Peptides against a protein of PDB entry 2AZE. Designs and how they scored, part 189

Target 1, 148 residues: chain A of PDB entry 2AZE
Amino acid sequence: AQECQNLEVERQRRLERIKQKQSQLQELILQQIAFKNLVQRNRHAEQQASRPPPPNSVIHLPFIIVNTSKKTVIDCSISNDKFEYLFNFDNTFEIHDDIEVLKRMGMACGLESGSCSAEDLKMARSLVPKALEPYVTEMAQGTVGGVF
Target 2, 101 residues: chain B of PDB entry 2AZE
Amino acid sequence: GRLEGLTQDLRQLQESEQQLDHLMNICTTQLRLLSEDTDSQRLAYVTCQDLRSIADPAEQMVMVIKAPPETQLQAVDSSENFQISLKSKQGPIDVFLCPEE

## One batch from the design tools (peptide; made by RFdiffusion4, then SolubleMPNN)

Design b1_p26_7_s3 (from b1_p26_7, 15 letters changed)
Fold by OpenDDE base, seed 3:
Structure b1_p26_7_s3 (fold): chain B 148 residues (1-148), chain C 101 residues (1-101), chain A 26 residues (1-26)
Amino acid sequence: as target 1 above (148 residues)
Amino acid sequence: as target 2 above (101 residues)
Amino acid sequence: SFSRLPVSHYKSTSHTNSTKVFTLKE
């Protein structure tokens, strides 16, 4: 019947929306874990050193990373007020945001790839509110979305 | 029947979505708390050693871009055109290099 | 702040032939 067809269309729309929200939630969880883990790492390091790092030795979030071969020639033009930059490369380059950098540093405990040790999973769970712990477990097991 | 089954499915999906929305709100709240905490902001940094773990400066040149919020980034990476343009609306942009050693 | 940069297409209108790059200190 036409009514059933309409409901099936709506069902598919909702399923797709839920899938998108699942992806967004997973990313938010990873960001939270990565940020908190970074902060506690640095806090511990500063406590051990009994001092903060020199101001010019660190980069605070947020930031963007651009990398290319050392052989790549780069031409850069900058506006007088430094509001505009233009980079021209003679070869390919890569761009990474700070979240990706944190993930590659292991700050997300390998949860982003489902490569969590028992200790990694324990750490990840400890860095989120209780309500999110079951979801973290599902992410580690690769079973997110199984009920949908 | 089929109609009743679909109706039930839609109700279940609605409940599932509401649960997701709730969890997302919790996450967003936690991130806001982090951004509002001065001590967390002070400790939210990476070192040159961290950046070397991402791209080795022995082989790769690594630039760090610090830009104000709402800065526009345009990137072209094709076979004949390799370009990055930045345009800030709220302040100056700073670019840093990670030393090789 | 954890704000993200938006990606868009545009052309730079005002820039000079100058490069100012700073190096991190270890």
Scores: peptide ipSAE 0.021, ipTM 0.859, DockQ to the pose 0.086; fails the geometry check
Fold by OpenDDE base, seed 2:
Structure b1_p26_7_s3 (fold): chain B 148 residues (1-148), chain C 101 residues (1-101), chain A 26 residues (1-26)
Amino acid sequence: as target 1 above (148 residues)
Amino acid sequence: as target 2 above (101 residues)
Amino acid sequence: SFSRLPVSHYKSTSHTNSTKVFTLKE
C-alpha cells in the first residue's frame, strides 16, 4: 500500500512535469511560426518594393515595447555609458515583449488562441518541420493536454 | 496488480516525456537555425505600422527598447510607484520612440 | 538571436539627467 502510494505521488509529479513541457513546447512552436512568418512577410514586402526599408524605420528582434498614455509624464535617467536606464512614470504603463507583439500582429496565425482558419492552419503547418505538424493541428483544435 | 499497473504507467509516462523532449529539441533546433541565418535575422523586424497595431501612438506613447542579452529589467506598476529599471552587462541600451505618423 | 530579457529586482547605480531617445522614421 505504501509503495503504491509512493508511485502514485511520482506519477502525479511526472504528469505535472509533462504538462509543463507541453506548455513550453507550444510556446516554442508559436515562436517558430511567428518568426518565420514575419521573415516571410518582410521578404515579400521588400521584393514588392524592390528595396529594403530605411534602416531607422524598422526595429529588429529582439525588443521590448513600453507604452503609456501620452499624458503620462516620464522621467528618464540614463547612465553615461547607457548601460543603465531608469524610467519613472506618473501613471500606469504596459510592457510587451516581441513575441506578444508578433502574436497580436497575427504572425502566429491565431494558433495561440485556437482561432485558426483553414488558411491560417495551413500556413502554420507549412512553417514547422513535419514532425511538429500533428502538434500544430492539436493546438489549433485545442486538444493538447493528453499524454501521447 | 495495482503495483504492476502503476509501474507500467510510469514507464509509459517516461516514454511520453521522451517523445516530448524530442519534439522540443526539434523546435529549439529550428529556432537556433533562424538565429544563425543572417538573411532571416535581417528580415526579422517590425515597422512603426506594426507597433501602431499594438498601441495607437495617437493616444499612447510607444517606446522600443533594444537591449543586449542578459539585460536585467525591473518593473514596478503600483498605485504608488510606476518604474522601469534597466541594467545591461554586455553593452549599451537603445531606446526608440514610435512616431505618431 | 531571439534571447529574452530576464526580469529581476536590482538597484540602479549610475544615472544622469540626460535623456537620449531616438525617433523611428518611416
Scores: peptide ipSAE 0.022, ipTM 0.857, DockQ to the pose 0.086
Fold by OpenDDE base, seed 5:
Structure b1_p26_7_s3 (fold): chain B 148 residues (1-148), chain C 101 residues (1-101), chain A 26 residues (1-26)
Amino acid sequence: as target 1 above (148 residues)
Amino acid sequence: as target 2 above (101 residues)
Amino acid sequence: SFSRLPVSHYKSTSHTNSTKVFTLKE
């Protein structure tokens, strides 16, 4: 019946929406873990050193990274007020946002790639509210995708 | 029947979505708390050593861009054009280089 | 703030030929 067909369309729409929200939630969880882990690392390091790092020795979030071969020629134009930048390269470059940097640093405990050790998973779980722990477990196991 | 099954599926999906919404709210709240916590923001930094784990300055030039929120970034990376354009509307942009050593 | 930068397609307006780059100190 037409009613069944309409409901099937709606079912598919809802499934896709859920899938999108799952993806968003996973990313948010990874960000949370990465940020908290970074803060924890730095707090411990500063405690051990009994001092914060010099102001110009660190970069605070947020930021983006651009890297290219040292052989790459870069032309940079800057507006007078520094509101606009234009970079021209003669070869390829890479762009990484701060979250990607944190992930590559291992701040997300390998959860982003499903390569969590038992200790990594324990750390990841400890950095989220209790309500999110089951989802973190599912992410580590690669079992996210089904209905609750 | 088919109608009954579909109706039940939709109800289950609704419950699942509500659970997701709840979890997302928790997560976004946590991120806001991190953003609002002065000590956390003070400690939210990376070192040059951290950046070298992404790209070795011995081989790669590593540039760090600090831009205000809502800064627009345009990037073109093709055989014909290699360009990055930044436009801020809320303040100046700062660019830093990570030294080789 | 942990705000992400929006990616878009546009052309910059006025620019100078000067470059001011800060170096991260270790």
Scores: peptide ipSAE 0.022, ipTM 0.858, DockQ to the pose 0.087
Fold by OpenDDE base, seed 4:
Structure b1_p26_7_s3 (fold): chain B 148 residues (1-148), chain C 101 residues (1-101), chain A 26 residues (1-26)
Amino acid sequence: as target 1 above (148 residues)
Amino acid sequence: as target 2 above (101 residues)
Amino acid sequence: SFSRLPVSHYKSTSHTNSTKVFTLKE
C-alpha cells in the first residue's frame, strides 16, 4: 500500500514535469516557425523588390516593443555609457517581446492559439524538421495534453 | 495489480519524457542553426508596417528597444507608478521610434 | 541572435537626463 502511494506521488510528479516540458516545447516550436516564416517572408519581399530594405527602415531581432498613448509623457534617463535606461511614464504602457510581435503578425501561422487553417498548418509543418511535424499537428488540434 | 499498473505507467511516462527531451533538443538545435546562419540573421527583421499592426502610431507611440543579450528589464505598471528600467551588461542599449508617416 | 530579455528586479545606477532616440524611416 505504501509502495503504491509512493509510486502515485512519483507518477504525479512526472506528469507535472511532462506538462511543463510540453509547454516549453510548444513555445520553442512556435519560435522556430515564427522565425523561419519571417525570414521566408522577407526573403520573398526582397526578391520582389530586387533589393534589401533601406537602412533604418527595419528592426532586426531581437527587440522589445514599448507602446503607450501618444499623449503619455515619457521621461527617459540614460547612463553615460547607455548601459542603463530609466523610463518614467505618466500613464500605463505595454511591453511586447519580438516573439509576441511575430505571433500577432501571423508568423506562427495561428498555431499558438490552435486557430490555423489547413494552409496555415501546411506552412507550419513545412517550417519544422520531420520529427517535429507530429507535435505541430497535435498543437493545431489542441491535443498536446496526451501522453506519447 | 495496482502496483504493476503504476509501474507500467511510470515506464510509459519515462518514455514520453524522453521523447519530449529529444524533440526539445531538435528544436533548440534548429534555433541555434538559425542564429548562426548569416542569411537568416540578415532577414530576421520587422518593418514599421509590422509594428503598426501591433500598435498604430496614429494613436500610440511605438518605441523599439534593442538591447544586448542578458539585459535585465524591470517594469512597474500600477496606478501610482509607471516605469521601465533596463540594465545591460554587454553593451549599449539603442532605442528607436516608429513614425506615424 | 534570438536571445530573450530577462525580467528581474535590480537597482539602477545614476542616469543622465539625456535621451537619444533613433527614428525609423520606412
Scores: peptide ipSAE 0.021, ipTM 0.856, DockQ to the pose 0.092

Design b1_p26_7_s4 (from b1_p26_7, 15 letters changed)
Fold by OpenDDE base, seed 1:
Structure b1_p26_7_s4 (fold): chain B 148 residues (1-148), chain C 101 residues (1-101), chain A 26 residues (1-26)
Amino acid sequence: as target 1 above (148 residues)
Amino acid sequence: as target 2 above (101 residues)
Amino acid sequence: MFSRLPLRHLKLTENTNKTYTFTLKE
């Protein structure tokens, strides 16, 4: 019947929306953990050094990384006001956002790939509110879906 | 019947989505709190050593791009065209090179 | 310089198989 067909369409729409929200939540959790972990690391480092790092020795978020072979020839054109850049390469390059950089640094405790040691999982749990801890545990185990 | 079954499924999915929304609200609230903490923002940085762990400048040329929000970045990576175009509308773009050491 | 606000992210849009557009958002 037409009514059953309409409800089936709605069912599929809701399932897809839930799937999208699950992905969004996991990314938000990873961002939170990575950010808090980075801040904690730097705070500890500055305390041990008894001073902040030199201004030109650090890059604050947000940023984008572009890397290529040192042998790659790069031509760069810049507008006078620095509003426009054009880079031409003679070979392939890679682009990474700051979150990806933090993940590769281990700031997300390996949670993004399910590569958490016991210590990593403990750290990850300590960096989120209590209500999110079960979800973090499921992410580490690869069994997401039981907390909603 | 089938109609009754579908109706029940939709109710269950609604409850599941509501629980998911609750968790997302908690997470976004935490992120907002972090954005309001001045000390956290001051400490939100990486070093050249960190970047070397991603791509060693001894082997790779590493550029850092800092751009205002809503900056457009177009990347073309093909056998015949390797290009990055940056266009900002809200201010100048800064590009830095990561030294080897 | 400016520091990261946690809600800022990079949106990736695939235009073609080998062309990508990135947009920095708050």
Scores: peptide ipSAE 0.023, ipTM 0.848, DockQ to the pose 0.290
Fold by OpenDDE base, seed 5:
Order: structure tokens, then C-alpha cells, then sequence
Structure b1_p26_7_s4 (fold): chain B 148 residues (1-148), chain C 101 residues (1-101), chain A 26 residues (1-26)
């Protein structure tokens, strides 16, 4: 019947929207964990060193990374106010955001790739509010969305 | 019946979405608080050693770009064109080169 | 402790009062 068909369309719409929000939430959780873990790491490192790192030895978030072969020729045009940049390469390049860097550093505890050990999971849970802990557990188990 | 089942499903999905929205609000709030915390921002940094997780400067040139929020980025990576364009409206862009170890 | 390799700004050459250019090559 038309009535049932309409509700089925609505059901599918809601399911897709929920899945999109689940993906967004997972990414936000990973960002939170990675950021807090990074801060914690650096705090500990500075305490051990009894000083902050030397200037120009570190890059603060946010940033992006561009890498290419050392053989690649790069030409760059920059406006005088540094508001505009144009990079021309003679070969392929890669772009990465800071979150990807943090993930590859292990700051997200391997939660993003299903490589979360028991210790990693404990760390991840400790870096989120209590309300988010169950969801972190579900992410580690790969059971997010089980309510559907 | 089928109609009653679908109606019940929609109610359950509504509750699930509300729960997700709540969790997302908690998460975004936490991220905002972190971005506003001076001490956290001071400690939110990486080193060249950390950047090796992406690419080894011994083999790759690694460039770091610091751009203000909402900076426009356009990239073309094809056989005919290899280009990155950056346009900021909120401040200057800084570019750093990661040295080899 | 972590490596403390310094990052450096790319060297810029002023072409005009409007633009700066650098070229990175092997």
C-alpha cells in the first residue's frame, strides 16, 4: 500500500542519516582522543625534560602536510601578505591533515583501524567523558550500529 | 501488521538519532573546550620525528603548512597538472620544511 | 626524549612588491 511505501521510504531516509551521524561521531571521538593523547604525551615529555621544546623544533596544530619526492621540482608563488600561495609540482604529491598524522602516530590508540589493544582501549576510554565510553567500546569491538 | 511494524521502527529510530545527537553535542563541546584551553593548545604540537609517520624526509620532501581556519585549498594531481592553491582571508599562511634527520 | 629537529621557513625571494617566489629542487 502507498501508506506503507511512504513509511518505508522514511525509514530508509532515517537509517541513512543515522549512519552518517555515526560516522561523524566516530571521527569526532577519534579527534578528541588523539588530541588529548597528544597533549598528555607532550606534557609528560616536557615534565621529564623540565622545559618546553626549543622554538622552531615543533609545529602546533592545526596544520597540513604536503610531501613529494625529493626529486620533484616545486615552484611557489606567494603574495606579499602571504595570504595566497600557489605551488606547482613537476610530479605527484600527497596531502595529509593533522588528524591523519596523529592517527599514524598512534594517538588515536589504533581505534580507527581495529588495532586497539586492551591497553589502548583503556587509554581511549580514559580520554573521553563517561557518556562516550560505551561508544568507544563499541568502536573497538566493531559493533557500532548494532541497534539497527 | 506491516504498517504497525514500520511505525514502531520509526519511533525507535527517532530515539536512536536523538541519542546520537546528544553524544555528538558532548563530543563537539569537548573539542571546543580543548580549542579554548590555552595550556592544551600550547601542548598540541608535533615534531619532525612525529612527521616521519607520514613520510620519511630522507626519501620525501616534507612541507608543513600552517593556515588559518577556513583557508581555501585547491589541489590538482593529474598527469597534466600538479598544483596546490591556498587562499586565506583570516591571516597569513606559513610554510615550513622538515629537514632530514 | 623526542627528536627536536628544527623546522625552517622556506627561503623566499622577492620578485616584485607583490609576490615572493621560491623554487625547491634536488
Amino acid sequence: as target 1 above (148 residues)
Amino acid sequence: as target 2 above (101 residues)
Amino acid sequence: MFSRLPLRHLKLTENTNKTYTFTLKE
Scores: peptide ipSAE 0.020, ipTM 0.841, DockQ to the pose 0.033
Fold by OpenDDE base, seed 3:
Structure b1_p26_7_s4 (fold): chain B 148 residues (1-148), chain C 101 residues (1-101), chain A 26 residues (1-26)
Amino acid sequence: as target 1 above (148 residues)
Amino acid sequence: as target 2 above (101 residues)
Amino acid sequence: MFSRLPLRHLKLTENTNKTYTFTLKE
């Protein structure tokens, strides 16, 4: 009786841990797809233009973005050595990391929301190692969650 | 019985977790390889057009922050205070504005 | 083309308890 109780507790613990790892894996997959897709896009674009983009016209990863209404009043204080920044806003703002930006750009092929077209899914699968393809398929179908 | 069932479940869960760990290792390896590839890093960028697609500078002011590792960002978003604080330990922070056009 | 923010004198302001902290990493 006590032994069964102990095992049940352990079972629940493992299930929760697996759930957490599943979420982590999904994020890692999305990062990989988004990054590779971005690189591929830019490579193609540069080849077509026969030149790299002008300096200061692009932002390399990693980065974060902050956006707010253009009507928002912003006060920015910067230390002389640029080690410290302070921004004060009179209204709400948004912060996004580079991964989120890539997702919104469609670099993750809509996999993040499980809204992949056939072409999107094909692209997503092509950007991961073979071992990850089944998981990508499950993500696209929204069937991730089971223990395998 | 119940004991046998639970024991079997735990064994299966252990195997599943090991498989999951393996997949995660594969992903981590791929990301590491990308970070170590000079050509990939050269091509890992977004444009103004990309940022406009996320937040149109005609309506939204967009700042881009480039900071060294271990930079601390503190954000306060309340009815009384709207603030972002950045503190770097390893070097200067660069902040850029995305132009409207 | 991106424009860099100009430097301004730093004036620290204490944050409230409703603070979200992020650590930027490579």
Scores: peptide ipSAE 0.024, ipTM 0.853, DockQ to the pose 0.180
Fold by OpenDDE base, seed 4:
Structure b1_p26_7_s4 (fold): chain B 148 residues (1-148), chain C 101 residues (1-101), chain A 26 residues (1-26)
Amino acid sequence: as target 1 above (148 residues)
Amino acid sequence: as target 2 above (101 residues)
Amino acid sequence: MFSRLPLRHLKLTENTNKTYTFTLKE
């Protein structure tokens, strides 16, 4: 029947939208966990050292990382006002945002890959509001994607 | 029947989406709070050692780009072209090199 | 010395032909 067909179309539309929102939510959760975990790490480190790090020794968020072989020739054009940059490489390069750096540092507790130890999962849960804890658990289990 | 089943599915999906929206609002609120917390901002940093988890400065040249909000970055990494273009709307862009230790 | 900036969201959009667009947002 046409009515059923219309509902099936709507069902599919909603499912797709939900999947998109699930991905967005997961990323937001990972960002939150990573940021808070980083802050905690640094706070603890500074407390142990009884001092903040030297100003030139750290990079504050946000940032973007670009890396390439030291053998890569880089030509850089910069506008006078430094509003525009153009980098030309003679070989491949990599770009990483700050969140990716944090993930690789383990700041997201391995949740991004579903590779959480019990301790990692406990940490991850502790860094989010209570309402988000069940979703963090689902992320760790790889069970996100079903109907709530 | 089929109609009843679909109707029920749609209701369940609606509830699921509402839950997602709610959770996302919670997340965005938390992130906003982090951005507004001076101490958190002060402590939101990485070291060169941390960056080595991405690329070792002994083998790789590592650049750090700090740019104002709404800065556009276009990157082409293909067999024919290797290029990064940055365009800021709100201020100067700063580029730093991670020193080799 | 690195300048401190507030936390922002970085959006990545993958385009065709190995082209990527990044946008820094508040």
Scores: peptide ipSAE 0.021, ipTM 0.847, DockQ to the pose 0.233

Design b1_p26_8_s1 (from b1_p26_8, 9 letters changed)
Fold by OpenDDE base, seed 1:
Structure b1_p26_8_s1 (fold): chain B 148 residues (1-148), chain C 101 residues (1-101), chain A 26 residues (1-26)
Amino acid sequence: as target 1 above (148 residues)
Amino acid sequence: as target 2 above (101 residues)
Amino acid sequence: STKSKTYTLVNRYGFYSLPGTITLSK
């Protein structure tokens, strides 16, 4: 029946939307954990040092990084007002956003790759509201994807 | 019948999506609060040491790009070379190299 | 030939989120 067909199409649409929202939620959770963990780390470090770091020694969010071999030749052209940059590379390079950097720093507690130890999971849970803790646990177990 | 089953499934999926939306709202609220907290933003930084720790400082160089929002980043792959083009409309772009240890 | 991809840096909750790591390799 046409009605059943329409409902089945709707069902598939909703399933896909849920899947997309699950992915988005996971990323948001990772962002929250990474951010809070970074802030916590730096707060503790500054307390231990009894002072903030020198202003030109830190890089505040947001930022982008480019990494390449030290052997890579880079040519740079900059506009007078510094509104435009053009870089030429003679070899492979990578561009990473700040979130990826934080993940690689371990700020997301390895939750992003399923390499979350018991202590990592404990930290991750402590950095989210109570309502999100079960989802963090599911992320660590790799059981996200079921309909709830 | 099949119609009844599909209708029930859709109701269950609606409940599931509502639960997801609720969790997402909680998460985005937390992120928004963090973005609006001046102390948190002051502490939201990395060091060049952090950056070097993720990109083998013995073999790799790390360039940092601080650009205003809405800056366009174009990556170009040609037979001649690889290019990165940055174009800002909201202010100057700051690019610097993390020093070697 | 030349291949080009353009991204816009959008600040969301203090982050610049790209679709993923961008790699240009020979």
Scores: peptide ipSAE 0.551, ipTM 0.925, DockQ to the pose 0.889
Fold by OpenDDE base, seed 4:
Structure b1_p26_8_s1 (fold): chain B 148 residues (1-148), chain C 101 residues (1-101), chain A 26 residues (1-26)
Amino acid sequence: as target 1 above (148 residues)
Amino acid sequence: as target 2 above (101 residues)
Amino acid sequence: STKSKTYTLVNRYGFYSLPGTITLSK
């Protein structure tokens, strides 16, 4: 019946919306874990050193990075006010945002790829509110795609 | 019947979405609090060593870009060259190279 | 030919998020 068809359309619409929100939530969770883990690492390091690092030795968030071969020739044009930059590369380069950097540093505990060790998962769970722990577990298992 | 089944599915999906929304609210709240916490922000940094760890230090150069929010980044791929253009409207852009070991 | 992609650095909770790693290669 037409009524059933209409409901099927609505069902599909809702499923897609849920999928989108799941993706957003996963990213938010990863951001939270990565951030807290980074802060925790640095706090511990500073405590061990009994001092903060020199101001010019660290890069605070937010940032982006460009990596390329050391052999890559880079031409840079900068406006007088430094509001505009133009870089020309003669070879392959990559741009990464800070979140990606943190993930590659292991700050997200491998949760981003669902390849957490038991210890990594324990850490990840400890860095989120209790209400988010089940979802973290699902992310680690790669089973987030299911309906709640 | 089919109608009853679909109706039930929609109700379940609604509940699932509500749960999802709730979790998102919790997460965004936490992130907001972290962004507003001075101590956390002070400790929210990486080192050049960290940056080199995600690339081959022997082969790669790492350049850091500190740009204000809303800066536009344009990547251009032409047959002749590759370009990155940055345009800020909120302040100067800082670019520096991580020193080699 | 020239291909161009433009992104805006939006600060969300202290992060700059791009759709993904941007790679330009020959």
Scores: peptide ipSAE 0.551, ipTM 0.924, DockQ to the pose 0.898
Fold by OpenDDE base, seed 3:
Structure b1_p26_8_s1 (fold): chain B 148 residues (1-148), chain C 101 residues (1-101), chain A 26 residues (1-26)
Amino acid sequence: as target 1 above (148 residues)
Amino acid sequence: as target 2 above (101 residues)
Amino acid sequence: STKSKTYTLVNRYGFYSLPGTITLSK
């Protein structure tokens, strides 16, 4: 009885760990797809334009963004060395990291929300190693973790 | 019996976890290679137009923060106001607004 | 009453990752 109880505890621990790893893997896959897709897009765009964009017109990774209403009043205090910033907002605002931005740009092909068209899924699969393609398919179908 | 069933479950879970670990290793390897590829990093950018395209219509002000690694970001919610505090120890922080379109 | 959360920008594979979208609203 005690042995069975110990194994049940271990089973639950492993299940939780697997669940966490599944989430981590999904995020890593999305990051890879988004990054490769972004690079591909920009490469193609630069080729079509026959030149890179102006240096000050682009934002290189990594970055974060803050978005709020254009009517929001923002007070900013900056240290002399620019090592410290303090922003005060009088209304709602959001902070997003670069990965989230790429997802919202569609760089992850809608895979993050299971909103992949057939073409989106095809693109997503093409941007990962063959070993990851089955998992991408499962993500698109929302069936990841069904075997656990 | 119960013991045999649990033992079998644990073996199956171990195999599943090993498969996940393998896939994660493949994925992280790809990401590392990309992070080390100069051409990829050169092309790893967005435009202000991109940022505007993902902004909520009600939240059309987009501020970009370029901060060095290990910068601390503190979000404070008080009855008086909302605050964002940034503190870097490695270098200056650059903040700018995307122009309206 | 004041609530605060602190995050550290860690560069992983060229990204900054936060736990999720941070929203402060009245």
Scores: peptide ipSAE 0.547, ipTM 0.924, DockQ to the pose 0.882
Fold by OpenDDE base, seed 2:
Structure b1_p26_8_s1 (fold): chain B 148 residues (1-148), chain C 101 residues (1-101), chain A 26 residues (1-26)
Amino acid sequence: as target 1 above (148 residues)
Amino acid sequence: as target 2 above (101 residues)
Amino acid sequence: STKSKTYTLVNRYGFYSLPGTITLSK
């Protein structure tokens, strides 16, 4: 019946929305883990060094990075007030946000790719509220995505 | 029948979505708290060594961009050149290069 | 031809998020 068909359409719509929210939640969890892990690392490092690092030796969030071959020629035009930049590259380059950097640093414990050791998973779980621990476990197992 | 089954499915999906919303609220709350914690923000940094660990400056140059929020970033790809354009509305942009070790 | 994409840096919870790694290559 037409009514059933309408409900099927709605069902599919809801499934897609849930899928999107699952993706969003996973990213939020990764952000939380990465951030807390970074802070924890730096806190420990500063304690061991008995002092904070020199101000100009660190890069505070947020930031983005551009990486390219050291042979790449980069031309830069900067406005007088430094509100505008224009870079020209003669070769391939990549742009990464800070979250991606943290992931590559291992701050997300490999959870982003499901490459978690037992210790990685333990760390990841310890960096989220209790209510999120089951979801972290599912992420590590790659079992997130099933709705019903 | 089919109608009853679909109705039940939709109810279950609604409950699942509500659970997701709840978890997301928990997560965003934690993130907001972290963003407001001065000690956490003070410790929220990476080093050039960290950047070198993910992009070896022996082979790759790493440029750091510190731009204010709402800065526009335009990437232009053409056969003639590759470009990055940055335009800030809130303040100056800081760009620097991480040196090799 | 020339192709361009524009992104806006939005600070959410202390992060800047791009849709993904942006790569321009010949």
Scores: peptide ipSAE 0.552, ipTM 0.925, DockQ to the pose 0.892

